# Peptides against a protein of PDB entry 2AKA, part 12

Target 1, 299 residues: chain A of PDB entry 2AKA
Amino acid sequence: MEDLIPLVNRLQDAFSAIGQNADLDLPQIAVVGGQSAGKSSVLENFVGRDFLPRGSGIVTRRPLVLQLVNSTTEYAEFLHCKGKKFTDFEEVRLEIEAETDRVTGTNKGISPVPINLRVYSPHVLNLTLVDLPGMTKVPVGDQPPDIEFQIRDMLMQFVTKENCLILAVSPANSDLANSDALKIAKEVDPQGQRTIGVITKLDLMDEGTDARDVLENKLLPLRRGYIGVVNRSQKDIDGKKDITAALAAERKFFLSHPSYRHLADRMGTPYLQKVLNQQLTNHIRDTLPGLRNKLQSQL

## One batch from the design tools (peptide; aimed at target 1 L7 L11 R292 N293)

Design b1_p11_7_s3 (made by RFdiffusion4, then SolubleMPNN; from b1_p11_7, 7 letters changed)
Fold by OpenDDE base, seed 2:
Structure b1_p11_7_s3 (fold): chain B 299 residues (1-299), chain A 11 residues (1-11)
Amino acid sequence: as target 1 above (299 residues)
Amino acid sequence: SEVEKALSLLD
């Protein structure tokens, strides 16, 4: 039932109008990961457009509720500027930056107030994600010295909710045992029931090493498993390499890699998008009865 | 109310 995701989108919009004090545990997927873990690239690959802020340090400074909607047309809309259709995704990026700065100021601070962005596209499956600020240990620029804890507190507001699924994004070229994403997920989901693992940067691993054991769910088992992806390099992003070409290269990577060939049909960004759509749909179905009861009790 | 609106969406 793909239509359940749009239903929850309408609920999200309605609750946003009530204000941030709505103690409602909506079924959602929160995206968590360290800075430079590849979160933004994964989201952009879903859309097939460059539209997220880029830069050093903390790029995402407010939660971004990204609502992907399959449509015959391609455009974006923000909840904070209803009626304006964005067809230039560079303008979408600029609006995210402007709206972020409007609330946080120029000091590179963070705010828990979400930005709600809906993207209509023929190239997406229905999917809603909450992109959260990247976890960091070191403040950069004018960031407050306690920015790490501010980010953690913000993340905890989402990931502690029982109806929140966690998309934990970890780079393969770093020690996965020390993954910020997996650590926070383990803290709030110790049994690994709500966490989906994404392993990025598989193409950047040292020669002779691979993440096969992780991807086969043998090292740190998650009920919902792991999906490996290969994103565009930073050079490719800066050069605005075509995302479609990058997705083809990703497929080729998995098919040609001796350690991953047998997993290739269960890897890559398109498969991830499909899995997330299915898991979110099922999760919504399971949680809606409880949500209805909660809402009824508030009448 | 917004709650009623939300419930209506779930019907």
Scores: peptide ipSAE 0.275, ipTM 0.883, DockQ to the pose 0.577
OpenDDE base, seeds 1, 3, 4, 5: peptide ipSAE 0.268, 0.268, 0.270, 0.267; ipTM 0.886, 0.882, 0.886, 0.884

Design b1_p11_7_s4 (made by RFdiffusion4, then SolubleMPNN; from b1_p11_7, 7 letters changed)
Fold by OpenDDE base, seed 4:
Structure b1_p11_7_s4 (fold): chain B 299 residues (1-299), chain A 11 residues (1-11)
Amino acid sequence: as target 1 above (299 residues)
Amino acid sequence: SSVEEALSLLE
């Protein structure tokens, strides 16, 4: 099995298409973070395109299985509309919104039913992520007052699984000790075996402060460590700043920052992609034998 | 079945 990530993609597609009636804990990476933690920006930076819903409050309202596939061509395809190739990523965003609304209605409710999106691109490494709704305490629109708990319950369906790695996205400009992502990760992964920390908004930290200790894995140790990233500012996003330019700025940020210069080669979005690709591949390799045995026992 | 299909992918 040389192409392990594509193999798991086929498994994901199969179970999604026919309805998963088998008790199967697929190796995957669930992305968790508070609202406005920078989660969507991280994912868009992987693709190099703006394609995720944006806005205030709860943006992601269904799990998004994002399958990145390295390819000579660039296009996206949804499992719910096979054969339709999206080359305009604005249309991808609109389809996510439409498909979300189709299931949840107009009340900004949530649904645990995943959207499966595959993106082919020459600019990505093979990588599959499950983007989950952002944790929140504030209902928006017609959401019920217990929406916080509905989101948490949904997240727990993923992050409690043994074969689920957790990409915990936390903003550096907030108290990391109070990070929603790190708190939920600690709850279900107390030894930090399944959690990968992503620290966003390093460029927005108060003057005279830095996240060096966190990034060096000294403050809240995770076995899989932390990777800092710098996303586009909201101003840059609104101004349609090119992601390629943003990635260059990110590199410059780490290289020029006195607290992070020594870590620069182990920071940034490109490095994060590489690490996630490697960790997911290794994780699949480690878990597939057990999954095969479990499946065989269910025949 | 979904189990059989999944297993076939792993062979």
Scores: peptide ipSAE 0.261, ipTM 0.881, DockQ to the pose 0.478
OpenDDE base, seeds 1, 2, 3, 5: peptide ipSAE 0.260, 0.258, 0.259, 0.259; ipTM 0.881, 0.880, 0.878, 0.883

Design b1_p11_8 (made by RFdiffusion4)
Pose (drawn by RFdiffusion4):
Structure b1_p11_8 (pose): chain A 299 residues (1-299), chain P 11 residues (1-11)
Amino acid sequence: as target 1 above (299 residues)
Amino acid sequence: ADLETVLDEIQ
């Protein structure tokens, strides 16, 4: 049903101003990743426009509820900017930065208050993800020293919930067994039943190595599987993001890599969008029947 | 009010 994701989108809007309540549990996807995993690039490739804050270290300092709606037209709206229509995605980036600073005292700390961004685009399938602060160790920023723990604690508030599917994002050019995202997913989902793996930067692996065993779901098995992507950034004449060319380059990469050609149809951003739309829809279908009665008791 | 409307629609 094309209606399930929109229905939950209304619930997320309604609960955007309701503070943390450990018992409230909407069916949704939380994006979890180490700060080196390239999780912004995954989201920007869904949208086809650069729109996320840039900077060293942390990019998301407040949970970003990103609601992507397939549309013939292309624009964005924030729940906190009633009626305004953003058509220039640079302004979208600037609003994310401004609304975040409006809330965060220190210009580098974090807050649990979500920003609710809806994007209508021909480049997207109907899909909703909650992007969360990336994980890191060295609090190299400017307050606070326990920032690693504040981020972990915020992530745990989301992902310890049973109805929260986990999109664990890890770079291929690292020790995947030591992935911050996969480790935290294991702490709360030991059976790997509600974690979807994303492997980025496959084109940056060392010469003569590949991530075939993980992509084939053999080395670190997850019920919902892994999906590989690459960010082969292409810019148009104006120096701006060209998503059609970037997706073609990604498709060329998988078709030409001897380790991945046999999986190419199950890799890449378009396929990832398809998978997330499908899994999120089925998950909502599964959880919606008991949802109204459960919510009444939990509020 | 919005929340009540959404909950009514669920059922």

Design b1_p11_8_s1 (made by RFdiffusion4, then SolubleMPNN; from b1_p11_8, 6 letters changed)
Fold by OpenDDE base, seed 1:
Structure b1_p11_8_s1 (fold): chain B 299 residues (1-299), chain A 11 residues (1-11)
Amino acid sequence: as target 1 above (299 residues)
Amino acid sequence: SELEQILEEIE
C-alpha cells in the first residue's frame, strides 16, 4: 500500500518509543567505518547539507537513525522533539550535539540509545541508514580507556543481526587490508552477503596507485559489490564548498580518471543513493513477512 | 497500539 522504506521508518519510530533499541532485527543498513573514514561526508552528500557533527576523535557517539524521505519540501524532524520542523541544518547539527551530550554527558562517552532524525528533501531518495560511531583505537581527551571496545560492542549489537545490511566505509588512501570496516563486516558476514563496500578518498591516493581492483570487486569480493565516492576535502568543507558542486567534481573525477573511467556510471554518490534505495527496498520486501510473523507471535 | 496498526499494514 505504501512505500516499504517509510513503513519500516514507522516501525523504527514505534520501537524507539517503547524503548526497544537494537534488539529488534529490523531490515536496516548500518554504516560502519573507522574514524575519519568519510562516513559523515557520505551521509551529508545524500542530503546536500552540512548537518552532522564534525571534529576530531569520535564524532558520532550515539547511533543516528537517519531517515531520508523524498519530499517537495526541505526540513528535518527529530523523534525526541516531535512537531518541531528544522529548516536550518546548522540547527539540526546543534540538536544532534545537544541530544548526544544530554545522554552521554560532556566526557565524550557513547550511548547505544539511538537518535532518530528524519529529513524531508527533494534531493534525496527514500533511504534509511543507521550511522554508528567510528571505530577508534586511541582514546582522546577524557574518553574512557576502553572506548574502542565500547564502540565495537555497540556496533556488534547492530551488525550481528541477520536483517542488518552493512555499509562498510573504507578510505582508499589507507591499506584496505587493514580496513576496520571490512574487518568487522567479515567477522559478522564472512561470506560477504550483507555487506556493501564504499570506498572514499579515491582522490587522495598516492600518484601511480588506484583502487581499480577493489572497485571491480576482484580483490576482496562482496556479493553486493563496491561503490567509490569522492567527498569534499576538509579544506573544501572549511571553505564552504557547496555539496552540489562537489558532486559535479566527483562525476568529473571518475570520468577523467584512467583507472575508473570505465566504471564511472557505477560510481559516485548519486549512484550510491540509488543502489542503497534499491537494496534496502528489496531487503525489506524479503524480510518483512518473516518479521511480521515474529512480531505477531510476540503480541 | 501504533505498532499493531503498522503490522496490520504489512502485506
Scores: peptide ipSAE 0.226, ipTM 0.869, DockQ to the pose 0.657
OpenDDE base, seeds 2, 3, 4, 5: peptide ipSAE 0.220, 0.207, 0.215, 0.217; ipTM 0.870, 0.864, 0.866, 0.868

Design b1_p11_8_s2 (made by RFdiffusion4, then SolubleMPNN; from b1_p11_8, 7 letters changed)
Fold by OpenDDE base, seed 1:
Structure b1_p11_8_s2 (fold): chain B 299 residues (1-299), chain A 11 residues (1-11)
Amino acid sequence: as target 1 above (299 residues)
Amino acid sequence: SELEKILEELE
C-alpha cells in the first residue's frame, strides 16, 4: 500500500473534480483561527516559502487544500490548472489570488469552493491541511455585513465532520479565553478529542508573562495537546527574512526562554510538522475502513 | 473512474 496521506490526497482531488466539496467526511486537518492569528505563517513555515496571500482583513477567502509532498524536487501544482508546474512561489501566491478573485469577484467575498494546491519539496513531510478563512468580527471594505457569519458557516461545514481534525491557531499575546479558534473547536469538539492547539506569537507576549500553563496542557486541556511556534514578525517578512533563519531563531527562542526551555523539544515548527504528519497518518489509518465502506455503498 | 481505482487500492 502507498503512503496513506498521498492516497487521501488522490481522494480529495477526485472528489473536487466531481464537485463534491466538504460533503464527504474525509480524514483531514482543518486550520482555524482568527484573522492575524498566524495561520498563513505556520503553513508557509512548513514549506519554507512565501506563497500565501498577505494583507489586512480576510486573506484566505476560499478553503485551501494544501497538500505537502516530500520530494527531491521543489514545485507546486494546482488542481485547476493541471500540468503546469510552478517553481516560483510568488507565482503560486498570484495564482491563489487570481483563482480566488475569479470565483468570489473583487468584493472580497468568500466561497466554499476549495482551491487544491500540491507542493512538492525536499523540506516538507507529507502533510495535508485545509486552510480556512480567518474568523473576523468587523467587515472591511465592501465585504457583506454578515461576513462573520458566512465565515463561521463555512468553517462549520468542515469542523463538524467527525473525521476532521482541527488545528486551532491562537495567538499567545491575546487572551486565550477569548480565542476564536478554541471557541469554535470547543463548540464542535467539546471533549477536545479532535483538536490540536497551536500557540503563535509567544515572542510577542508582555514581559513577565508566559504561556507555560497552556503549553503544558494544564489550562485548557486538549487530548492532542498544544504546540508553541514562533513565526516571523511582519517586520521580518517585510524585510525578507529567510524562513530557514527564522526557524533557527524559533529553536533558540524556546531553548533560551526560562518558561519554555524544558518544553523546547516538543515545540517549534519542525516538531509541529512531525506531529501533524503522524496524527494525520494515524487518523487516516483509523478512518479508512469506514471510509471504504461508505464509498462502496455509494458506487 | 478515478474513485473506483482508489477504492480498489483501498481493498
Scores: peptide ipSAE 0.211, ipTM 0.867, DockQ to the pose 0.644
OpenDDE base, seeds 2, 3, 4, 5: peptide ipSAE 0.196, 0.191, 0.208, 0.207; ipTM 0.864, 0.862, 0.866, 0.868

Design b1_p11_8_s3 (made by RFdiffusion4, then SolubleMPNN; from b1_p11_8, 8 letters changed)
Fold by OpenDDE base, seed 1:
Structure b1_p11_8_s3 (fold): chain B 299 residues (1-299), chain A 11 residues (1-11)
Amino acid sequence: as target 1 above (299 residues)
Amino acid sequence: SELEEILESLE
């Protein structure tokens, strides 16, 4: 029996090759959140490399199927350029940008056509995530005036699927009640069965405030709970602070914080990776019989 | 054909 996550990766690649896109309800995790919620940083922290487009406004403009595969070697491969191994993750970033621009043009528009990126690394657990464009309310640059609705429509193509888990990324330094991620999750998952909450920017909260109640799943309960993470600040990113050091700082943050110390073993990027690996594996196992039957009927 | 091969591996 093949590992379940790699098996679904093969399905994702095959469906992408035939233009199935998001029509098939594959067991997967879609990452949703407002712009600047910290989604890209969370994904980069998993890999331990800077490889995602950065900037103001919308950075992710196509769905990015990010397939993490534990390996003794470290390199990346794109489905759209098979056979080319990327060992420089700056080149990975550039390829994402180039491939995005190739399809969307120069107007910073969006496209629902996924980019499939596989990263082999000794530092990752097997994990596949679909990074989706950040939700926005205000068009920037040459974006169409209805960009907000275009993004929402794109997200809905993924998150409405029954077999789609939702990784809802919300910043702690904003009102959680106004979280774009949790709002869209609640719309499509009103009972909170498919949603995993990620709380970023815990280190940027106002003095005297904390997200303890949220992280303890007491404020806005999700069946799958919440996991807090601490990402590198923009200053740290600009200063080329390595992710390894940032992960150590994250651990220290939770251990030393009076409100989070008791939760420290269930917080942070490494724990999030483990939980997502386990949840995705279990989710695939549960959905695989139905998926097999559906595929069989289509052949 | 690729999908068929994957499907066989799902059994």
Scores: peptide ipSAE 0.095, ipTM 0.799, DockQ to the pose 0.632
OpenDDE base, seeds 2, 3, 4, 5: peptide ipSAE 0.092, 0.089, 0.091, 0.088; ipTM 0.802, 0.797, 0.798, 0.795

Design b1_p11_8_s4 (made by RFdiffusion4, then SolubleMPNN; from b1_p11_8, 6 letters changed)
Fold by OpenDDE base, seed 1:
Structure b1_p11_8_s4 (fold): chain B 299 residues (1-299), chain A 11 residues (1-11)
Amino acid sequence: as target 1 above (299 residues)
Amino acid sequence: SELEKILAEIS
C-alpha cells in the first residue's frame, strides 16, 4: 500500500468531523517541548513560510494538526473553512489566531479541540505533525493559575497513546537533563521506543561547549535517535530573513563546526523532514492492521 | 460513510 500518510490524513479529518479526534489512537507524531524550544520554527522551516503564531508566552493554545502534502501548487486549507484556499501564508497565521481566539476567548486559555491545517507545497514531503502547546510553569496575563497542568493534561491525551510517536524538541543552550520535552517523553516512553529527539539552538550554545554526545545518541539514548537543527534567530525572523537562506546557513553551520562536521549529513531540517516522512510511513504501515481491526469493531 | 470508505481501502 502506497500513500499511507494521505490515508491517515483522511482518517484524521473524518474523526475530527465527528468529534472523536482525541479518543482514537491514530498513528501520528506529536510535537512536544517547552515554550521557546523552537517547535514553531521547525514546522515553519518544513513549509518554508512564516505561518504560525509568534510572540511571548503560549502561542500554540490548541493542537494543530499540520498535514503537509507534496504538490505542484502551494496553498493551505483549513478543515473548519472548507473550500477556501489560502495562498498568502500571513492569512494562514491570522486564521490560526482567529480560530484559536474564537474557541479559547480573550484570556489566552487553551482548548483541546484541534485545528486541522493542510498545506500543499512543492517544497514539502508528505508529513503530518500534531503541534501541541508549549509546556510552561508560569501563567501570563489572564491565564488560569493551573495552566501548567492544563497543558500537561492536554499533552498526555496525545503522548500516552501507543500509536503516537513523540517529536521531543529541546534547546541545546539549556541543560538537557531539565528538558521538559525529554521529561514528558521519558514518563510515557521510558524505553525510548516512540521518541525522536530534536535539538535546537545549537548555534546558541556557550563557547567551548557542544551537544556532540547528545547528537551521537550517547548521553540520553533514544531508539530513534536525535537530529540537530539550526533555526532562524528572533532577529532574523524580525528582519524577515528568508527560510531558504536560513536552511543554507544551517547546512554551513554543521559542515563548518568541528564537533558536528562528521554528523552533517544526518543533521538539519531537510534531513529531519526525510526521517519523519519515513518514520511516519513505516509507523502507519506497522499500526494499520490493528487500526483496521479496531475500526471494524466500532462500526 | 467516509469512515467505511477508508476502512474498505485499508482492508
Scores: peptide ipSAE 0.262, ipTM 0.886, DockQ to the pose 0.703
OpenDDE base, seeds 2, 3, 4, 5: peptide ipSAE 0.258, 0.258, 0.260, 0.255; ipTM 0.884, 0.885, 0.885, 0.884

## One batch from the design tools (peptide; aimed at target 1 L11)

Design b1_p12_1 (made by RFdiffusion4)
Pose (drawn by RFdiffusion4):
Structure b1_p12_1 (pose): chain A 299 residues (1-299), chain P 12 residues (1-12)
Amino acid sequence: as target 1 above (299 residues)
Amino acid sequence: SAAVEAALAELP
C-alpha cells in the first residue's frame, strides 16, 4: 500500500513536539553510522542534491526526520517553516544549519528536538529515514567532552525501541568487524533481525581486497541483508551535483568489478531505495494493526 | 495535543 509510509509520516509530524517517552514506538528507520561512514553521501544520493550541512566531524546535531516522497515536481518543506517551499537545496542546507544553531547553545553540541524535512522529488521513492548524529571518539570540536556519550545515549533512545529498524552504515575501507554502527546494532538487536546493512566506499578498498563476503551476507549475517554503494561524485557545468552521471558511474563500478558483477543488480543507490521502501512498508503493515490501541496506553 | 488526536483519529 502506497498509503502506509504517508500515514506514519503524519504520526511523526504529530509527535515531533512530544518530548522523549521511552514507551512511544512508531515503525521507522534510524540511520546509524560512525562519522567516517559517509552516511550523508548516501542520503544526498537518494535526493540527488547536496543539502546536508558540511563541516568537520558531526553533520547532524539534531535528529533529522527525512521524508522522501516521489513526485513529478522537486521541492522541500520543513514542518517548522509552515507553508514555505524550498526549491534551492543550498537554502535547505542553510535552514538546517540555522534551525540547529537556534536550538543548540554551543555551536557544536547536540539536541533531541527533531527537524522534520520532507522532500518531493522525481529522484526518490517514498521512504522515510531518521538521520542521527554520527558516532566518534575524540571530542575534537568545542564542547562537550562527554560528547561521545551524549551521541551514543541519543542513538540508544531511538534504536532500543522494538519498532525501530536500524540502517547501519559502515565504510568498506575499514575493519568492518569494528564498525561502530554494526556494533551498536548488535548491542540492541543481537539476533540481527531489524538491522539493514549499508557498505559505503567500496571503490576505496585496498588493491586486491574486496567486501564480497559481507555483501553476500556470509561474514557478518543479517536477516535483512547488506547493500553496497559508492559515491562517484560527478559535477555538472556549474560545478553542482549531477546525480544521473553519479548513478551511472556507480552502476559502471559494480558491473565492472570482478568481485561484484554477479551482485550488481542488488547493489547501488536505486536498489537501496527500493529495498528500504519495501522493508519500511512491510514493517508498517506489520505494526499498524496494534498501533492505535498501544499508543493510547503509552501517551 | 490536538495534532496528536487528529493524527490518531486516522488510525484503524

Design b1_p12_1_s1 (made by RFdiffusion4, then SolubleMPNN; from b1_p12_1, 4 letters changed)
Fold by OpenDDE base, seed 4:
Structure b1_p12_1_s1 (fold): chain B 299 residues (1-299), chain A 12 residues (1-12)
Amino acid sequence: as target 1 above (299 residues)
Amino acid sequence: SSEVEAALSLLP
């Protein structure tokens, strides 16, 4: 049976080339979260490379369609520069920044036009994610005063679609009941059918506090549940701490933590990758018949 | 259109 994720990748590329990205409800996972929720760190942990823009304020300013493809080789390709293979992931970061600035200008504005990035790696499972701008209330630099609403409107273009799964990324060291990611997910998916919860910063919780009830799906139930992860600290990122070492530390964290030890086999970045691969594959299988019918009706 | 046909050709 052909891998369904590569099939949808070909569909995404075809529709991106014709400018019709907005009109097709393709099966996809949209990544949502507040600024500094840890979205970029989760995605980089999947690849095992530092390749996403970093900084204060709005880092992601265009949707990033991240297509992870398991391969014997490691390189990246952009849809906007076909045939150029990137083996240096710092150059991938710079290309994302340059291509973002090319469309949005220097004012740090946002654009709904996706960047399509494919990463081939022996370290990834087949997985496609759409990274979306982080939700914010505070304009930075020359951003328009309504930037919060522009971001919200952009997110809504993705997360309102029936075939869109929502990866809601929330930091544990903040009030989860007030999580921007979980709020927007609940607004468009009130029954929690399309939402997968990711809880970051579990290592940064106050002493004597834990997210056990959330991770056990008891506090804010999602049909697809919650997965806790531990990302590199900002100090570790700045110090270029190896992601492989960080993943080992994450495993150790869950195994050694009294509140999470019993969940450790259903936590962490490797488990999250596996779950997302399975969820996306199953979701594609379930949605393809409807997509075919819709396309046939447009002939 | 040719685009819809191309997309359909990719579907099993």
Scores: peptide ipSAE 0.297, ipTM 0.881, DockQ to the pose 0.470
OpenDDE base, seeds 1, 2, 3, 5: peptide ipSAE 0.288, 0.291, 0.287, 0.296; ipTM 0.876, 0.876, 0.874, 0.880

Design b1_p12_1_s2 (made by RFdiffusion4, then SolubleMPNN; from b1_p12_1 with A6E E10T)
Fold by OpenDDE base, seed 2:
Structure b1_p12_1_s2 (fold): chain B 299 residues (1-299), chain A 12 residues (1-12)
Amino acid sequence: as target 1 above (299 residues)
Amino acid sequence: SAAVEEALATLP
């Protein structure tokens, strides 16, 4: 079976190189969520490395096209510096920060110009995600007072596209009815056809509360359902807790929790990665004929 | 562009 995700990656790279990324409705998954919802941790857990910028406030300030490629070797490459292989993922983080600052300046502004990062790893499935800036209500530092609206406008450029799937990341320890991710998803996908729900911070819920009804797709039904995950705590990240150990702890969490035990085989980061790979592959298969026809009509 | 044409040629 032809690898459809790498095929779309080549299209993404080609269109990025000519500056036409904005005009193409490529089959992709956009990652949306509030600040501190756990988006970066979900993406890092797929790779098994710490490589995304960290900090308070808006961390992602440009779209990050993250292309995961299953490989026998582990390294990263940026489209903006072709031929440079990064094997130290701290250097990957620093390059994201430097390339972000190069375009946005020092004022922590945002830019719609994507960073294209490809990660080769034996620990990943083929998967492409577009990490988008976290939704915020409060400007940080020298950010303009309208930064909330600038972020929303940027997100809308991606999530309004018909071929865009939406990975809506919501923390369980916050009111899910007020989830910024689910709100924006419902605005552009009112029937829940393109949205995949991710529920983070399930381990941080108050005693006697659970997200069972959400995870069972009973409270806010999405056609593509919900997947719960448990990310490393900030203390675990600062302590450089191994992601493999964290994934084992996540599995143990779901298996041992009375409300989630029956769902445990359909929860956690490894299952999420598998589901996203399958859903993206199927989505590419369904959309590619139409995309081909559209592109051929423009030649 | 040649890159787009090449990419299109690889589409099934």
Scores: peptide ipSAE 0.080, ipTM 0.810, DockQ to the pose 0.702
OpenDDE base, seeds 1, 3, 4, 5: peptide ipSAE 0.072, 0.073, 0.068, 0.074; ipTM 0.802, 0.805, 0.793, 0.802

Design b1_p12_1_s3 (made by RFdiffusion4, then SolubleMPNN; from b1_p12_1 with A3E A9S E10T)
Fold by OpenDDE base, seed 2:
Structure b1_p12_1_s3 (fold): chain B 299 residues (1-299), chain A 12 residues (1-12)
Amino acid sequence: as target 1 above (299 residues)
Amino acid sequence: SAEVEAALSTLP
């Protein structure tokens, strides 16, 4: 059975090359969440490399179409610089920053024009994610006063599309009822059909509190459920703690925690990656007949 | 676009 995810990746690249990316309802997963919700850490944990921009405020300022491809080799390629293979993931980070600045300028503005990054790795499952700017209420630095609305409008261009799945990333150490990710997901997916919940920072919850009811899908039920993850701390990131060691610590966390032990086999980053691969594959299978008909009518 | 047509031709 041909890998459906690489097939859609070829469509994405072809449409990107002709500038028609915005108008096609391609089956995809958009990643949404507040600033510092842990989105970038989840994506880096899939790759096993530090390669995303880091900093205070809005880090992601353009949509990042991240195409993960299982391969015997490890390297990255950008659609905007075809033929250049990146083996140093720090250079990947720098290229994302440079390409972002090229389009947005120095004023930390945002642009709806995607960056298309493909990562080949033996450590990934085939998976495509669209990382979107983090939702914020407060402009930082030279950001325009309406930046919150600009971000929201950008997110809406993706998440309103019927074939878009939503990876809603929420931190457990904040009130889930106030989750920006779940709010926007509920606005465009009121029945919770397209939304996958990710709960980060489970290790940072107050003593005597847990997210068990959320993770058991009892509090705010989503058809696709919730998956808890434990990312590296900011100290661990700054100290360049190995992601493999962090994934082992995540597994240990779930197995040792009284509230989560019974869920441990359905939690953590490796399980999330597997679920996303399966859900995206199934979603592509379900949507391709309709997409084919639509595209054939436009030829 | 030849690339789009080629990609479409690979759809099941």
Scores: peptide ipSAE 0.079, ipTM 0.816, DockQ to the pose 0.696
OpenDDE base, seeds 1, 3, 4, 5: peptide ipSAE 0.073, 0.075, 0.069, 0.075; ipTM 0.809, 0.812, 0.801, 0.810

